# Ledger of designs, part 13: peptides against a protein of PDB entry 6DSZ

Target 1, 361 residues: chain A of PDB entry 6DSZ
Amino acid sequence: NYVVTAQKPTAVNGCVTGHFTSAEDLNLLIAKNTRLEIYVVTAEGLRPVKEVGMYGKIAVMELFRPKGESKDLLFILTAKYNACILEYKQSGESIDIITRAHGNVQDRIGRPSETGIIGIIDPECRMIGLRLYDGLFKVIPLDRDNKELKAFNIRLEELHVIDVKFLYGCQAPTICFVYQDPQGRHVKTYEVSLREKEFNKGPWKQENVEAEASMVIAVPEPFGGAIIIGQESITYHNGDKYLAIAPPIIKQSTIVCHNRVDPNGSRYLLGDMEGRLFMLLLEKEEQMDGTVTLKDLRVELLGETSIAECLTYLDNGVVFVGSRLGDSQLVKLNVDSNEQGSYVVAMETFTNLGPIVDMCV

## One batch from the design tools (peptide; made by RFdiffusion4, then SolubleMPNN)

Design b1_p8_7_s1 (from b1_p8_7, 3 letters changed)
Fold by OpenDDE base, seed 1:
Parts: sequence; structure tokens; C-alpha cells
Structure b1_p8_7_s1 (fold): chain B 361 residues (1-361), chain A 8 residues (1-8)
Amino acid sequence: as target 1 above (361 residues)
Amino acid sequence: SVARSLSA
């Protein structure tokens, strides 16, 4: 009996940072195909806490904190449409990952979207939104007492959604999305009515964005609104204010991932297909009435890393670079550049052994 | 359970 020690997957396909193990602990969660790795971020580096096997490839992994929870819960959706909400419980030395809720959200009808699965959570934890199929937006209402994740579909008139997020600071759950039609790419917003199970008109729209607009970033208060990332441009819109930049440096390679650094949305990390790491900066202007408005957008090249599939800022200028194509890294962001003009220093590298062919035996 | 603990 050759116990083929099934080689653990090493390619990273998702990462998230939050407070999953406790209210005080900062955690890094890493998705590697069917495997979830949980770390505590410490002054000495990453401390492994638990590894969890999932029944399928992780397609969505998001932390969220419902009202009255002391720590974050984890939403996972697999590529086979198995959804769960997970809670970390520790009792002395015993560590358990508890399934609070689960369900299968697969539809019998619909075309799977070419841009893959998108999963998003309302910042106020009212619902989960899923773009799984063209012309459908799936809603999972968040209810604390429900162990069975039930979903419903809302018809989306826009058949070709590129990316979608929930906005911050909205009275009703509000989505912002980039879509494509025969006239080009556009940004639109919808309010989501849980009661009526329909879309209402959102607060704003932006027609005729950049033809290659590919990502939506929801910006928290005080700015609000969204950032739209293209090949040549980065734009901000919040209904009242529009601002666009076209820095030549981003045209050299496609931006493929992003992560918010500051809780107030003042800075974002951007990664491109060449492994370049950027900082996007939102400059504020304080008005005489105490309101905060966006003054300007800037992009700064920080340095080079492995090609990021996902990025997450940890703490103290440390960033986890999750790579599918190369080695994942912990990197330090410095205030001063090195002799090569880089602000990035590799702290740790995690060898990627390539795609483990899951021989399902 | 959709998730199982793997003992490291």
C-alpha cells in the first residue's frame, strides 16, 4: 500500500485578512484549491493555527462581521456551488471550525458566466450577493438562526457583468457593477430589495467607461462610492464627484488584483500581470463644513513581487502576495527605497510546486 | 459539514 502522501496544494487562489480566531487576533486566511490555511499574524511572522479541507475548490472566501458578533465569520463558496458560513471556536487547546450555515446554490438553468464566480457581502451584513450565471443576481439573506443557506435570484437586465461590489454607507443594500453591452462598458448601481426580491434604481450610473474596465472597488466612508480600474485609467465616482487618472505606468501591464490598506479607503495595493506592486492613494480635502471629499488620485510603483492572484495587507507595512503562477511571498513595504528604487523587500517566500493534479482516488 | 478539520 503506497500511501501516496497527497502533496498539499501550494498554488494560492485566494487570501483574506481579518479577525477570525478572536476579536484581537489578526489572521491571514489562504485558499489553496480545496484547502484553507489559517494563520495568526505575529511580530515574529505567520503562526499556523489550523488547516481545513473543503468539499471542492474554493471560489469565494470572504470575512464578515454580523452585528453583535465579537469576531469575523467566514463565507466560502466552492466551484461546485457549495456555500457555507464558518466560525472559529477554541476551547482550551481544542480548535474547531464550526459550520454555522450551509447550502448548495447551484441553479438548474442559466449559463455560467465566462468571468467566473463573483461573491460579495453587504458591508452591513444584510445579504450575500452572487454572480454565478449571466442575467441573474443571486441573493442569500443573512439570518443568524438559519442553518440552511437559502437563496433567490433577481433577474439582471445587464447580461455581461464584468465585476460587482456592494457599496458602503447605503440605507438599502446597493450594488455597483461594470457591465458590457454593444455600446461598450458602463457602470450602474441598483438597490436590492429583500422584501420585494427585486432591484430598485440605484443612486448613480456612469455610461461609457473605459473599454477594458475590469474591476470595481467599493470605497468606505467618508469618501463612499467606487473606484473603476481599467487598462489605461483609474476612475472614482460617488454620485456627486467624478475623478479620473490615466498614469502611463499602469498601461505597461494589466492590473489583476487589489486590496484595501487603510480602513477609511485612503490607500489600495494593486498588482499587475508582470508582478509589479503599486499603491493607489486617495488624497482627501476637508471642507469647511467638516465633510471629506476626494481631492486627487495617485499611483506609485512600489516594486516587484511574484505575480499576484490575490493581495492582502496585514499590518506594519507587511503584505501577503498570494500567487498561483509563482511563489507566494510575505513582503515588507518600506518608507525609503533601496538602491534599485524599490520600496518592497521580500521577507519570506513560499515555494509553489505547481498544479497538483488532484488525483481523486 | 462542508468543512473538515485536517490534523496537521
Scores: peptide ipSAE 0.000, ipTM 0.393, DockQ to the pose 0.032
Fold by OpenDDE base, seed 2:
Structure b1_p8_7_s1 (fold): chain B 361 residues (1-361), chain A 8 residues (1-8)
Amino acid sequence: as target 1 above (361 residues)
Amino acid sequence: SVARSLSA
């Protein structure tokens, strides 16, 4: 009896932070293929709380807080299109992860998108959006009493969506996306009507963005709008303000992940394919009317880490670097640089044993 | 400066 001790997955393919276990706890949630690891962030480091086996590879993992919930709920979508909304419940020492809602969102017809699964949640928790197939945007309305996740599709004229996010501060749920057509890459917005199950014209568009524009970051109020990250440029647009920077330092390697540091969207961590960690800074200008506008964008190199698949700012300058290709890390951001000019110090390293090569014996 | 970004 060869007890093949199935090694637990160690490669990280997603991470999120929020208040999942309680309203007060800061959690780090880590996706490792089919495993979800739940930690509480403490002054002493990461305290493990629970590990959960999922029925498939986690493709989307997002925390969200519907109106009237005291803590965050977790949306998970698997690579086999099983969707669930999870709740953490603790009763004394008993810890349960409860499925509040579930559903399969697979379509019988559609071309799976080459860029894979994208899942996003409206900041006001009105809906979940899914880009699973070319030319389709799937909507899951969020209803508190619905244990069955029901979805519908809206047709997208734009067949080649690169990335999509919901915008902040919109009366109706509004998506912003980068897409490619024969003329290049473009940014467009659509309002999503839950009632009519259709797209309406969004507040703005930007044609002919950088050819390698790959990521959309939705910026919270007071700035609003979106950041578009390319290979050579970082641009901001909110309908009224446009600003672009082309810092030479980002040309050296492709930015592959991002994470918001500040709730107001003033700072973002950026990670590239070489494991360089950057801070993107939004400089504010206060207008005479009390409105806040974007004055400038800056990028600062912080240092080097493992190649991030995902980044999560925790607290007090501590960052979790989730790595698929290397060891994941807990790092500290310092105010002062070391002798090498780095602001990054590794606090803890989590060994990645690599992909379990299914040796078919 | 990183110092300003971390102190804010």
Scores: peptide ipSAE 0.019, ipTM 0.672, DockQ to the pose 0.062; fails the geometry check
Fold by OpenDDE base, seed 4:
Structure b1_p8_7_s1 (fold): chain B 361 residues (1-361), chain A 8 residues (1-8)
Amino acid sequence: as target 1 above (361 residues)
Amino acid sequence: SVARSLSA
């Protein structure tokens, strides 16, 4: 009897933070291939609560809170297009992960996009959006009574979408995306009509952005709009305000991940391909009418970590660095720099044993 | 269920 001890995956391919176990608990959820790990963030560190096996590699993992839910729900999409909405339930010591809804969202026709699967949730929890195939945007309406996730496609004229997000503060669900055409890279917005199952014209567009613009960050209120991250530049646009910076320090290595620090979108962590950790700061200006506008953007180098696949700000300056290529880390952000000029101190390191070769015996 | 509990 060869007990093939199935080695647990150690490479992190996604992480999210929210209130999944309760309204009060801060959780860290980590995706490691087919495995979901659920932690409670405590003053002593990460407390493991539950591990969950999925029926496939986790491709999308997002927390969201529909109106009238006491805690966050979890959306998961697998690489084989199995979608589910999960709820945490605890009764005494019994912990259950309940499937609220599920479905398969695979299309029979379509070219899988070269940039992979993108999954996004409307901040008002009206729908889930999926970019799975070139020239299609899939919509999953969010309905509490629907146990079966039904989806429909909207045709997207822009065949080469690089990244897409839902915007905040929009009356209708509105996407913002970077796309490439023969003329370069551009940013466009669309409103998503759930009723008509079509796109309407969005509030703004920006043609001819940086050639290597690769990421969209949706900015919460009061700023609204989006940040576009490139190789050489970081830009902000909300329809009324445009701002661009080109800090030389970001040109040294490609920024590959980001995470919001402040609920109001005043600060973001950025990670690059060299494992450098940055803070992006949005400086506010308060107008006489009480409106808040963006005054400036600034980037600060914090230090170096493992190469991040994903970043999550937890609390009290603690950050989880999820790494696929190296060891994952818990790091502390300090106010004062160390002797090397770094504001980052490693608190804990999680060894990455590398890719599990599924030897189907 | 699409999810399986893995006992630690």
Scores: peptide ipSAE 0.000, ipTM 0.415, DockQ to the pose 0.032
Fold by OpenDDE base, seed 5:
Structure b1_p8_7_s1 (fold): chain B 361 residues (1-361), chain A 8 residues (1-8)
Amino acid sequence: as target 1 above (361 residues)
Amino acid sequence: SVARSLSA
């Protein structure tokens, strides 16, 4: 019986940036299977603050700030459907991760979706949405004083959801999702009624999108709406405006992750299956009435990194590249290209030792 | 240190 000392997981399966330790600190949170690592982003690099063992593989990890909170809270969902909301507390040198709320959101009946678990948070912190099972959308209302995460299901007519997000700037919580039916892939929106526990008709739909449309990005105000990423095209829709681009460079490899750079949604990082890093730019046009509209979409190749499972912009052009298949990296985005035409410089590399296959001999 | 967001 070789007790292989359980090496800590090194493969990254999620990352998020926000203000978890304080209102002023910029944090990087990294999910490595059952492990959560918390860093403070400093001018000198990543300072480790805390490591937390979770009761299961982290499937969803999102920061959110309810009204009246001074810092972000952390939502975690595990692959075994254990949900929690975590708060960071520091008392002198003592650091505690406090569970504000918890619950198990597993259903007794349902087919687990083949595309895995999707978890999203309403930008106004009214609810958490979960796509766990085909034909169901689970809602967790966000109440300040509730230590027990209660959930309910809304039936989806669309059985094969590819991706889903909450939209920004909506009076009611509104989801936008890509789904597949026998006729192809489509985009639809629904309003979520907390009161009636049902879907209402959303503001817009787009039938017959690209066959390989795989990702939804919710765009903040002033633009609003969503970006739909396919294999061949990137499209924008907000109900009133539609815009599509088909840059040949994105056809070479599938885009698999994204991260918003600017709070106003003017720039996004995109990573593909070949480790190429792109910038998606939203060009604005300011109207005479002071309204801001989307003028154009542009994609620029920045360079090459490890194959990203997740991306997060930190500060000062520094990006964390979380990799499952390769080494994770801190990279610097430069204004000027190097001799090879790359805008990306590796600053630090974090060795991925791969999955320890527990060979029970 | 003021985190200078890269203003475009």
Scores: peptide ipSAE 0.013, ipTM 0.579, DockQ to the pose 0.086

Design b1_p8_7_s2 (from b1_p8_7 with A2V A5S)
Fold by OpenDDE base, seed 2:
Structure b1_p8_7_s2 (fold): chain B 361 residues (1-361), chain A 8 residues (1-8)
Amino acid sequence: as target 1 above (361 residues)
Amino acid sequence: SVATSLSA
């Protein structure tokens, strides 16, 4: 009996940062297939706190802070549609991960979307949205007293959703999504009524965006709106302001992940399929009335890393590069470039052993 | 520059 010690998964398929262990701690949470790793970010690096085995491959992992919670809660959805909300509790040296709520959100009828599972949380923590199946948007209302996650579906007329986010600063929960139809790709918004369990008309739409528009970034206030990332262009829209850039440098490889650097949405990290790391900058213009508007968008090449599946800005210019195809990294963003013009320095590398090929011998 | 914004 060769006890093949089940090698722990090393490929990263998701990462998030927030305040999960306490209100004061900055955490990095890493999803590696069925494994969740919890770290505290320190001046010395990543301090491991807990590892959690999940009952399935993690497909969605998002931190959120409901009103009146002192720290973030963790939403997880597995590839088999098991949903849970987790809370970190520590009592002395005893660390417990408590399930606040759970449920299975699988539908008996539906075509699983080809682009996979998308899970998003309303910035005001009113609901979780799930794009699991074509033509359906699943809503999980967030209620503190409910230990059982209940969901309902809203029909989407748009069958081929590419990406979807909740917008910031909306009176009602509002989604913004890129979809494809026979005429091309488009951006649309819907308000989500929890009461009526239906979509209402959203604040804006943009028809005929770039054919390869693939990602939506919801921008916090004061800007609001969304960034749409394509193969050739990056666009901003908030209903009143539209800006587009087409920097030649992004055409070389597809941008595949992003992460917000500043809480106010002034900067974002972008990673492409070649492991290039970019900074997207939103330039502010202060109006005479004190309103802040978007003046311009800029993209700057920072350097090269492992091919990112996910990016997480931590603190002090430190970035976690979660890689599925290569080694994950902690990198430092420097003010000054090196001799090669790179602003990126690798601080730590985490070996990816690749997929465990169960050689059934 | 990104450089100046990371030092702030």
Scores: peptide ipSAE 0.012, ipTM 0.662, DockQ to the pose 0.062
Fold by OpenDDE base, seed 4:
Structure b1_p8_7_s2 (fold): chain B 361 residues (1-361), chain A 8 residues (1-8)
Amino acid sequence: as target 1 above (361 residues)
Amino acid sequence: SVATSLSA
C-alpha cells in the first residue's frame, strides 16, 4: 500500500486581508490551488489558524462585510464555477468554517473568457459581479436570508473585457471596466439594476486609453473613481477629474498586481513581472468647501521581491508577497533605504516547491 | 458544505 502523501500546494494564486476570524483579528487568507490557509497577523508574525479544502481550484477569493455583520465573510468561486459564502465560527477551541450560502454559477452557453475568471463585490455589499464568459456579466444578489446563491446574466456589449471593478460611493452598484475593440482599449462604466436585470448608463467613460491598459483599481472615498494601469501610463478618472502620469520606470516591466495600503486610497502597492515593488501615491488637495480632490499621482520604486501573483498590505509596513512562480515572502517596508537603495527587507520566505504533478496512480 | 475543514 503506497501511501502517496499528497504534497500540499505551495504556489500562491490569491491572497486577501481582513477581519475574518473576529472583528478585532487581522487575518491573512492565502489561496493555494484547492487549499485556503487562514492566518492571524500578530506582532510575532503569521499564526496559522485553519486550513480549508475546497472542491476545486480557487479562482476568486474576496472578503466583504454586509451591513449588520460584525466580521467579514468570504466569497469563493472555484474554477468549476462553484460559489460559496463562508463564515468563520469559533466555539472555545472548536473552529468551524460555515457555508452561509452556495451555488453553481456555470452557464451552458457562453465562451469562457481568455483572460480568465473575474469576480468582484460591490463595496456596499449589494451584489457580486462575475465575468466568466464573453458578452455576459453575471450578478449574484446578496441577501442575508438566502442560502442558495441565485445568479442572473446581463448581456455585455463589450465582448473583450480586460478588467472590471465596482466603484465606491455610487448610489447604484456601478462597474468600471477596461475593454478592447477594433479601435483600441477603452474605459466604460455601467450602473447595474437588480430590479430590471439590466445595465444603465454609468456616470462616465474614457475612450482610447493606453493600448496596454490592463488593470482597474476602484478608489474609495473621498477621491472616488478609478485608476487605470497600463504598460506606460497610470491614469485616474472619477467623472470630473482626469489625471495621467507616464513614469519611465514602469515601462521596464508590466505591472501585474496591486493592493491598497491606506483605507482612504492614498497609497497602493504595485508589483511587476520582474518582482519590482512600487508605491503609487495619490496626493490630495483639500478645497475650500472641504471636498478632497486628487492633486497628483506619484510612483516610487521600493525594491525587489519574488514575482508577485498577489500583494497584501498587512500592518506596520509589513507586506505579504504571494508568489506563484517563486517563493512567497513577508517583507518589511522601511522609511529609510538600505545601502542598495531598497526600502524592502525580507522578513520570512515560504518555499515554493513548484506545481504538483498529478501522478496518476 | 463546499468547504472541508482541515487542521492547521
Scores: peptide ipSAE 0.006, ipTM 0.431, DockQ to the pose 0.034
Fold by OpenDDE base, seed 1:
Structure b1_p8_7_s2 (fold): chain B 361 residues (1-361), chain A 8 residues (1-8)
Amino acid sequence: as target 1 above (361 residues)
Amino acid sequence: SVATSLSA
């Protein structure tokens, strides 16, 4: 009997940064299949705090801070549609991950979307949105006292949603999504009525975006609106302003992940399928009335990393590169380039051993 | 150092 010691999963399928352990601690949370790893980011590096086995493959992992919470809560959705909201509690040396709320959000009917599970949280923490099935948008209202995650579906006319986010600065929760129809890809917005459990018309739409538009980034105030990333173009729209760029450098490989660097949405990290790391910059123009508008978009190549499944900016120019296909990395962004023109320096590499094939002999 | 690049 060869006891094949089950190796821990090493492929990263999600990562988030926030203040989960305390209001003061900066945390890195890493999803590795069914495993959640929690770190504190320190001047000395990543300090492991806790590892948690989940009841399934983590499909969604998002930090959020409801009003009145001192620290972030963690929303997890598994590939088996088990949802939970987790809280970190420490009492002396005792560390507990508390389930604040849970539920199964599986529908008995529906076609699972080919693009997989999408989970998003309203920036004002009014609701969680889930795209699990074609033609449905699931809403989980966020209530502080509710231990049971209740959900309802809203019918979505757009059957082929590519990506969806909640917008910032909206009176009502508002989604922005890229969808495909026989005429091409488009961007649309809907307001979500919790009361009526329906969509209302959103503030704007953009028909006939780039054919390979694949990602939506919700931009915080003061800019608001969204960035749409395609194969050849990056576009911004907020209902009043439209701006598009087509930097040749992004055509070389598909951008597959992004992460916001600045709280005001001035900078974003972008990762492509070749492991190139970019900075997307939103150049602001301050108007005489004190309003801030987008002046321009710019993309800069920073360097090369492992192929990112997910990116998260930590602090002080340090970025975690979560990789599914290669080794995950901690990298530093430098102000000055090296002799090769790279602004990226690898600080630490985490070996990805690949899938463990349990050969039952 | 690598360490000084992370959050304090």
Scores: peptide ipSAE 0.012, ipTM 0.580, DockQ to the pose 0.062
Fold by OpenDDE base, seed 3:
Structure b1_p8_7_s2 (fold): chain B 361 residues (1-361), chain A 8 residues (1-8)
Amino acid sequence: as target 1 above (361 residues)
Amino acid sequence: SVATSLSA
């Protein structure tokens, strides 16, 4: 009997960076199907800390820091709608991943959305939002003392949501989303009332955006608002200012992932279906009153990587490229281009052995 | 292990 040691999954389907092990440690968390890998980012590279088996395929993985927490907590939602909030605890050499809260958020009624599961967290940690089913937005209130994740649904009139995020700097939790109707694609905002369990009118909307608008990026303060990424255009809107660019270079391949580089939202990495890596830059204008407004948007081609499923900026110009279709990579972003005009240098490559059919024997 | 020098 050859005990074929079941090869561990190598395809990456999610990655996040934050301070999960401590307030001081920088961590990289990688989702590989049912497995969560936790690393500490060091000057020498990635140091493995812990591997965790999950009770299902990881569909959502987000770090968040509630008020009064010294380090980040981890929200995970599985493809079978099991939700949990995880905390890292270390006591001497003993490392434990504890479940602070859990729950199943599956509904008996609803059509699962064709674009899959979307999970988002309010930047002020007031709630988690879930788009699981067409015409429903699920809310999980974030309360410190609840070991059981309780959720409720709010009806969405917009049945075909493409992407959704919580906005920054809003008095009430506010979502911004791209949706499709018979007239095309549009952007809308709603305020979420936890008390009344309903939507209120949001601060702004943009009707008739690009037909292939596919992603929403919430921009932190001081800019605020959102970036909408399409096939041919990138647009910014914050209720007061609208700006659009249509750089020909992004038309060559569909942008499929993004990651914020700067905490203030001045730069974002963009990855496309050909493995091209871009920098999106928000150029600032400082007003006489000290307010910062968006002057312009710019896109720069950095170079080529493996086709990214997810991107995460670590530190010191190092980026983790999580790939499902190819090898994952650590890459260095340089200030100066090489002889080929690339700003990207591969530092480390992680072999993808392909889709391991986890035969759960 | 290729020492990926993360230049500080």
Scores: peptide ipSAE 0.009, ipTM 0.538, DockQ to the pose 0.044

